# Ledger of designs, part 28: peptides against a protein of PDB entry 2YKT

Target 1, 231 residues: chain A of PDB entry 2YKT
Amino acid sequence: SRSEEMHRLTENVYKTIMEQFNPSLRNFIAMGKNYEKALAGVTYAAKGYFDALVKMGELASESQGSKELGDVLFQMAEVHRQIQNQLEEMLKSFHNELLTQLEQKVELDSRYLSAALKKYQTEQRSKGDALDKCQAELKKLRKKSQGSKNPQKYSDKELQYIDAISNKQGELENYVSDGYKTALTEERRRFCFLVEKQCAVAKNSAAYHSKGKELLAQKLPLWQQACADPS

## One batch from the design tools (peptide)

Design b1_p16_1_s4 (made by RFdiffusion4, then SolubleMPNN; from b1_p16_1, 5 letters changed)
Fold by OpenDDE base, seed 5:
Structure b1_p16_1_s4 (fold): chain B 231 residues (1-231), chain A 16 residues (1-16)
Amino acid sequence: as target 1 above (231 residues)
Amino acid sequence: SMDEELEELKAQLDSI
């Protein structure tokens, strides 16, 4: 029936969230933590490289013929420091605004969805059983009427069961339809939350990339000309 | 009750 099909669709939405979305979200969080760790590792490795560059700048500053190139090398290291500070801010936002909040939600969500599905199933079954009972009683009444010498005595009771069946069928169809809409809304809310948090991370990442581009674009022409000027 | 548990869990989820 249409009600049975809609019921299966409703259960499948809850199952898809519980068995596909939530496990995939846990994997997404794990991959995010790995990415955060790798970026922290890049920051550490870059510090060593630019500290070594500063040492080369010190040697240039001590030379007679390359002193001005020392300042260039120090500026390169300072621009890197400013870019890395912006990266650290991005990583804090990535951790606090995305990963932590998703981890908290996914842990609670399994319990919520299990209880929500169980509530829906219990009420759907209750309405279905009440409908089936009325249909069974009408069938019994009709059999009794067909075997009776006075079928007219059952007419009013037959009408009452027909009306009750019609009302219960409508209530069941509405409940299952609303249940399906609710389940789809629950699924959409979870994707929307992910999108919104990823947008916040993307804005912070854009600030990091913009700052790096700005600083390098400002200084790079100066650095490129440094070797053309005779000391 | 099951309804109270659902409302509590929903409130917790909505607070994040």
Scores: peptide ipSAE 0.307, ipTM 0.884, DockQ to the pose 0.949
Fold by OpenDDE base, seed 3:
Structure b1_p16_1_s4 (fold): chain B 231 residues (1-231), chain A 16 residues (1-16)
Amino acid sequence: as target 1 above (231 residues)
Amino acid sequence: SMDEELEELKAQLDSI
């Protein structure tokens, strides 16, 4: 029936969220943690490299003929430090505003969806059973009427059951239809939350890239000329 | 009740 098909569709939406979306979201969080760890590793390795660059700058500053190149090397290391600070801010936001919130949400969501599906199934079954009961009683009444010497005695009661069946059928169809719309809304809400959080990540990433570009664009011409001016 | 549990879980999810 139409109601049975819509019921199966509704259950399939909840099952898709529980069995496909939530496991995929857990994997997404895990991949995010791996990405964060790798970027932290880059940060650490870069610090060692630019600390060594500072040491080269110190040696230049101690020289008689290359002092100004010492300042250039220090500026290069300082610009790196500022870029790295911006990366750390981005990573902090990535961790706190995306990964932690998604991790908390996915665990609660498993419980919520299980309870929501169970509620829907219980009420759908209750309405279905009430409809089946009325249909069974009408069938019994019709059998009794066919065997009676006075069928007219049962006419009013037959009309009452027909009306009750029509009302219960409509109620069941509406309930299942609303259940399906609700399930689709629940699915959409989860994707929207992911999109919104990923937009925040994209904004923070853009700020990191913009700051790096700005700092390097400002200083690079100066550094490129440093060897052209003999002291 | 099952309804109370659903409302509580929903409130927790919405706070995140």
Scores: peptide ipSAE 0.303, ipTM 0.882, DockQ to the pose 0.907
Fold by OpenDDE base, seed 4:
Structure b1_p16_1_s4 (fold): chain B 231 residues (1-231), chain A 16 residues (1-16)
Amino acid sequence: as target 1 above (231 residues)
Amino acid sequence: SMDEELEELKAQLDSI
């Protein structure tokens, strides 16, 4: 029936979220944690490299003939520091605004979806059983009427059951239809949350890249000329 | 009740 098909579709939406989306989201979080760790590793390694560059700048500053190149090397290290600070801010946002929130949600969501599906199934079954009961009683009444010498005795009751069946069928169809819309809304909400959180991360990432580009574009011409202009 | 559990879980999810 139409209601049975829509019921199966509704259950399949919940099942897809529980068995496909949520496990995939857990994997996404795990991959995100790995990515965060790798970026933290890059930051640490970069610090060591640019700390060593500062040491080279100190040596240049102590020299008689290369003192001005010390300032250039210090500027290179400082620009790097500013870029790395922006990266660290991006990583904090990535951790706190994406990974942590998704991790908290995915654990709670398993319980919520299970309960939501159970509620839907219970009410759907209740309405279905009530319909089936009315249909069964009408069938029994019709059998009694066919065997009766006075079929008119049952006419009013037959009409009452027909009306009740029609109403219950409509209620069941509406409930299942609304259930399907609700399930699709639940699915969409989860994707929307992911998209919104990823957009926040993307904005912070864009700020990191922009700042790096600006700083390097400003200073690089000066650094490139430093050896051509001996003091 | 099932309804109370759903409302509680929903409230928790909405707070994140």
Scores: peptide ipSAE 0.310, ipTM 0.886, DockQ to the pose 0.914; fails the geometry check
Fold by OpenDDE base, seed 1:
Structure b1_p16_1_s4 (fold): chain B 231 residues (1-231), chain A 16 residues (1-16)
Amino acid sequence: as target 1 above (231 residues)
Amino acid sequence: SMDEELEELKAQLDSI
């Protein structure tokens, strides 16, 4: 029937969220934590490299013929420090606003969806059983009427069951239809939350890249001329 | 009740 098909579709939406979306989201969070760790590792390794560059700048500053190149090397290290500070701010946002919030939601969501599906199934079954009971009673009444010498005795009760069946059928169809719309809305809300959090990450990443580009564009022409103008 | 539990879980999810 139309109601049975719509019921199967509704259950399949909840099952897809619980069995496909939520496990995939847990994996996404795990991959995000790995990515965060790797970026933190880059920041640490970069510190060692630019600390070594500062040592080269110290040697240039102690030289007789390359003192001004010491200042250039120190500026290169300082610009890198500013870029890395911006990366650390981005990583804090990535952790606190994306990973932590998704982790909290996915654990609560498993419990919520299980309870929501169970409630829907219980109410759908209750309405279905009430309809089946009315249909069974009408069938029994019609069998009694066909075997009776006075069929008119059952006419009013037959009309009452027909009306009750029509009303219960309409109520079941509406409940299942609304259940399907609700399930699709729940699925969409989860994808929208992920998209919105990724938009925040993208904005923070854009700010990091813009700051790095600005700092390097300002200083790079000066650094490129330093070797052409010996003091 | 099952309804109260659902409302509480929904409120917690919506607060994140």
Scores: peptide ipSAE 0.303, ipTM 0.883, DockQ to the pose 0.943

Design b1_p16_2 (made by RFdiffusion4)
Fold by OpenDDE base, seed 2:
Structure b1_p16_2 (fold): chain B 231 residues (1-231), chain A 16 residues (1-16)
Amino acid sequence: as target 1 above (231 residues)
Amino acid sequence: FEEELERMKTFLEEVE
């Protein structure tokens, strides 16, 4: 029946979230943590590299003929520091605004979805059973009426069961329909949340890239000219 | 985010 088909669809939505979406989201979070760790590693390695560059700048500053190049090297290291600060800010956002929140939500979601599906199934079954009972009683009544010498005795009761069946059928159909809409809404909400959090991360990432581009664009011409200037 | 978590928790409290 249409109701049964819609019921199956509803259950499949919940199952898809529980068995496909949530596990995939957990993997996404794990991959995000790996990415975060790698970027933290870059930060650490970069610090060592540019600290060494500063040392070279110090040596230049102590030289007789290359003092101005010391300032250039210091500027290079400073620009790196600023870029790195932006990266750290991005990473903080990536961790706190995406990974942590997704992790908290997905952990709770397993229980939530299980409970939601169970509630739906219980109520759907209850309504279905009530309908089946009324249908069975009507069938019994009809059999009794057909075997009776006074069928008119059962006419009013037959009409009552017909009405009850109609009402219960309608109620079941509406409940299942609403259940399906609710399930689809739950699914959409989860995707929307992911998109929204990714947008936040993207904004912070854009800020990092923009800052780096701006700083380097400003200074690079100066640095390129440094060796052309007379010592 | 917090509102959604609270919604989920509230539901769980009602059905569990």
Scores: peptide ipSAE 0.303, ipTM 0.879, DockQ to the pose 0.961
Fold by OpenDDE base, seed 1:
Structure b1_p16_2 (fold): chain B 231 residues (1-231), chain A 16 residues (1-16)
Amino acid sequence: as target 1 above (231 residues)
Amino acid sequence: FEEELERMKTFLEEVE
């Protein structure tokens, strides 16, 4: 029946979220943590490299003929520091606004969806059983009427069952329809949340890249001329 | 985000 098919669709939406989406989201979170760790590792390794560059700048500053090149090397290290600061801000947001929130939600979601599905199933079954009972009673009544010498005795009761069946059928169909819409909304909400959080990450990432480009574009021409202008 | 978590928790308290 129409209601049975829509019921199956509703259950399948919940099952897809629980069995496909949520496990995939857990994997996504895990991959995000790995990515975060790798970027933190890059930041740390870069610090060591540019600290060593500062040491080279110090040596230049102590020289008699290369003092100005010391300033250039210091500037290179400073620009890197500023770029890394921006990266750290991006990573902070990535952790706090994406990974942590997704982890908190996915942890609770298994229980939530199980409970939501169970509630829907219980009510759907209750309505279905009530309908089936009414249909069965009508069938019994019709059998009695066919065997009776006075079938007109059952006419009013038959009409009452027919009306009750119609009402219960409509109620069941509406309930299942609403259930399906609710399930689809639950699914969409989860995808929308992911998209929104990724947008925030993208904005922060754009700021990081923009800052780096700006700083390097400003200084690189100066650094490229440093050796051409001996003091 | 917090509102959504609260919604989920409230629902669970009602049905569990």
Scores: peptide ipSAE 0.294, ipTM 0.877, DockQ to the pose 0.952
Fold by OpenDDE base, seed 3:
Structure b1_p16_2 (fold): chain B 231 residues (1-231), chain A 16 residues (1-16)
Amino acid sequence: as target 1 above (231 residues)
Amino acid sequence: FEEELERMKTFLEEVE
């Protein structure tokens, strides 16, 4: 029946979220944590590299003929420091506003979806059983009427059952239809949340890249001319 | 975010 088909569709939406989306989201969070760790590793390694560059700048500053190149090397290290600070801010946001929030939601969502599905199933079954009962009673009544010498005795009850069946059928169909819409809304909300959080990540990433581009574009021409300008 | 968490918690309290 139409109601049975819609019921199956509704259950499948919930099952898809619980069995496909949420496990995939947990994996996404895990991969995000790995990515964060790798970026932290890059940060640490970069610090060592530019600290060593500063040491080279110190040596240049101590030289007799290369003092101005010391300043250039120090500027290079300073630009790196500023870029690094922007990266650290991006990473903090990535952790606190994306990973942590997703983790909190997905943990709670397992319980939520289970409860939501159970509630739907219980009410759907209750309405279905009530309908079946009325149909069964009507069938019994019709059998009694057929065997009776006075079938008119049962006419009013028959009409009452017919009306009840019609009303219960409509109610069941509406309930299942609304249930399906609700399930689809729940699914969409979860994807929308992910998209919105990724937009935030993109904005933070753009800020990081813009800052780096700006700083390097400003200083690079100066650095490129340093060796051509004898002291 | 917080509102959504609260919505979910409220629902759980009602049905559990």
Scores: peptide ipSAE 0.291, ipTM 0.874, DockQ to the pose 0.954
Fold by OpenDDE base, seed 5:
Structure b1_p16_2 (fold): chain B 231 residues (1-231), chain A 16 residues (1-16)
Amino acid sequence: as target 1 above (231 residues)
Amino acid sequence: FEEELERMKTFLEEVE
């Protein structure tokens, strides 16, 4: 029936969130944490590299014929420091605004969805059982009427059951329909939250990339010509 | 975010 099919669809939405979306989201969070850790590792390694570059700059500054190249090397290290500061701000946002919040939600969501599905199933079954009972009673009444010497005796009661069945059928259909809309809303809300948080992260990431591009574009021409100028 | 978490918690308290 239409109501049975809609019921199946409703249950499938909840099951899809619980069995597909949430596990995938947990994996997404895990991959995000790995990415964050890798970036932290890059940051640490880069610091060592550019500290060593500063040392080379110091040696140039102490040299007889390469003093000005010392300043160039220092500038390269300083630009890196500024870019790194911007990266750290991006990472803070990535951690606090995306990963932490997703982790908190997904942890609670398994329980929530299980309870929500159970509540829906219980009420749906209750309404379905009540409908089935009325249908069964009508069937019994009709059998009695067919075997009776006075079928007219049961006519009013038959009409009452027909009306009751119609009302209960309508209530069941409405409930299942509303349940399906609710389930779809639950699913959409989760995707929307992910999209919104990714937008925030993307803005901060864009700022990082923009700052890096700006700083390098400003300085790189100066660095490229440094060796052409005699000391 | 906080409002949504609270909504979920409230629901659980009502049905569990």
Scores: peptide ipSAE 0.296, ipTM 0.877, DockQ to the pose 0.961

Design b1_p16_2_s1 (made by RFdiffusion4, then SolubleMPNN; from b1_p16_2 with R7E K9E T10K)
Fold by OpenDDE base, seed 1:
Structure b1_p16_2_s1 (fold): chain B 231 residues (1-231), chain A 16 residues (1-16)
Amino acid sequence: as target 1 above (231 residues)
Amino acid sequence: FEEELEEMEKFLEEVE
């Protein structure tokens, strides 16, 4: 029946979220944590490299003929520091606004969806059983009427069952329809949350890249001329 | 975000 098919569709939406989406989201979170760790590792390794560059700048500053190149090397290290500070801000947001929130939601969501599906199934079954009972009673009544010498005795009761069946059928169909819409809304909400959080990460990432480009574009011409203009 | 978590928790308290 139409209601049975829509019921199956509703259950399949919940099952897809629980069995496909949520496991995939857990994997996504795990991959995000790996990515965060790698970027933190880059930051740390870069610090060591540019600290060593500062040491080279100190040696230049101590020289008799290369003092100005010391300032250039210090500027290079400072620009890097500013870029890394921006990266750290991006990573903080990535952790706190994306990974942590997704992890908290996915942990609770398995229980939530199981309970939601169970609630829907219980009510759907209750309505279905009530309909089936009414249909069965009508069938019994019709059998009695066919065997009776006075079938008109059952006419009013037959009409009452027909009306009750119609009402219960409509109620079941509406309930299942609303259930399906609710399930689809639950699914969409989860994807929308992911998209919105990724948008926030993207904005912070754009700020990081913009700052790096700006700083390097400002200083690079000066650094490129440093050896051509000996003091 | 916090509101969504609270709603989920409230639902669980009512249904579980």
Scores: peptide ipSAE 0.203, ipTM 0.842, DockQ to the pose 0.941
Fold by OpenDDE base, seed 3:
Structure b1_p16_2_s1 (fold): chain B 231 residues (1-231), chain A 16 residues (1-16)
Amino acid sequence: as target 1 above (231 residues)
Amino acid sequence: FEEELEEMEKFLEEVE
């Protein structure tokens, strides 16, 4: 029946979220944590490299003929420091506003979806059973009427059951239809949340890249001329 | 975000 088909569709939406989306989201969070760790590793390694560059700048500053190149090397390290600070801010946001929030939601969502599906199934079954009972009673009544010497005795009851069946059928169909809409809304909400959080990540990433581009574009021409302009 | 979590928790309290 139409209601049975819609019921199956509704259950399948909940199952898809619980069995496909949520496990995939947990994996996404795990991959995000790995990515964060790798970026932290890059940060640490970069610090060592630019600290060593500063040491080369110190040696240049101590030289008799290369003092101005010391300043250039220090400027290179300083630009790196500023870029690094922007990266650290991006990483903090990535952790606190994306990974942590997704982790909190996905953990709670397992219980939430299980309870929501169970509630839907219980009420759907209750309405279905009530309909089946009325249909069964009507069938019994019709059998009694057919065997009776006075079939008119049962006419009013027959009409009452017919009306009850019609009403219960309509209620069941509406309930299942609304259930399906609700399930689709739940699914969409989860994807929308992911998209919105990724937009926040993209904005923070853009700020990091813009700052780096700006600083390097400003200083690079100066650094490129340093060797051609001896003091 | 916090409001959404609270709504989910409230639902669980009602149905569990």
Scores: peptide ipSAE 0.197, ipTM 0.837, DockQ to the pose 0.858
Fold by OpenDDE base, seed 5:
Structure b1_p16_2_s1 (fold): chain B 231 residues (1-231), chain A 16 residues (1-16)
Amino acid sequence: as target 1 above (231 residues)
Amino acid sequence: FEEELEEMEKFLEEVE
């Protein structure tokens, strides 16, 4: 029936969130944590590399014929420091505004969705059983009427059951329809939350990339000509 | 965000 099909669709939405979306989201969070860890590792390694570059700059500054190249090497290290500061701000957003919040939600969501589905199933079954009962009683009444010497005795009661069945059928259909809309809204809300948080991360990431591009574009021409201008 | 978590928790308290 239409109500049975709609019921199946409703259950499938909840099952899809629980069995597909949430596990995939947990994996997404795990991959995000791995990415964050890798970036932290890059940050640490870069610190050592550019500290060593500063040391080379110090040696140039102490040299007889390469003093100005010391300043170039220091500028290269300083630009890196500024880019790194912007990266750290991006990473804070990535951690606090995306990963932490998703982790908190996904942990609670398994219980929530299970309870929500159970509540829906219980009420749907209750309404379905009440409808089935009325249909069964009408069938029994009709059998009695067919075997009776006075069928007219049961006519009013038959009409009452027909009306009750119609009302209960309508209530069941409405409940299942509303349940399906609710389930779809639950699914959409989860995707929307992910999109919104990714937008915030993307904004901060764009700022990082823009700052890096700006700083390097400003300085790189000066660095490229440094060896052509001996002192 | 916090409001949504609270709503989910409240629902669980009512049905569990």
Scores: peptide ipSAE 0.203, ipTM 0.843, DockQ to the pose 0.946
Fold by OpenDDE base, seed 4:
Structure b1_p16_2_s1 (fold): chain B 231 residues (1-231), chain A 16 residues (1-16)
Amino acid sequence: as target 1 above (231 residues)
Amino acid sequence: FEEELEEMEKFLEEVE
């Protein structure tokens, strides 16, 4: 029946979220944590590199003929520090606003979806069983009427069952239809949340790249001329 | 975000 098909579709949506989406999201979070760790590793390694560059700048500052190049090397390290601060801000946002929130939601969502599906199934079954019972009683009544010497005795009761079946059928169809719409909305909401969080990440990443580009564009011409200018 | 979590928790309290 139409209601049975719609019921199967509804269950399949919940199952798809529980068995495909949520496990994939858990993997996505894990990959995000790996990415965060790698970027933190870059940060640490970069600090060591630019600290070593500062040391070279100190040596230049102590030299007789290369003092001005010491300032250039210090500026390079300072620009790196500013870029690094922007990266750390981005990483903090990535952790707190994406990974943590997704992790909290996916953990709770396993329980939520199980409960939601169970509630839907219980109510759907209850309505279905009530309908089946009325249909069975009508069938029994009709058999009894056919075997009776006075079939008219059962006419009012037959009409009552017909009306009850019609009403219960309509209620079941509406319930299942609404259930399907709800399930699709639940699925869409989860994808939308992911998209919105990724947009925030993209915005923060753009800010990091923009700041780095700006700082380097400002200073790079100066640094490129440092060796061409006589001391 | 917090509101969504609260709604989910409230639902669970009602059905579990």
Scores: peptide ipSAE 0.207, ipTM 0.845, DockQ to the pose 0.858

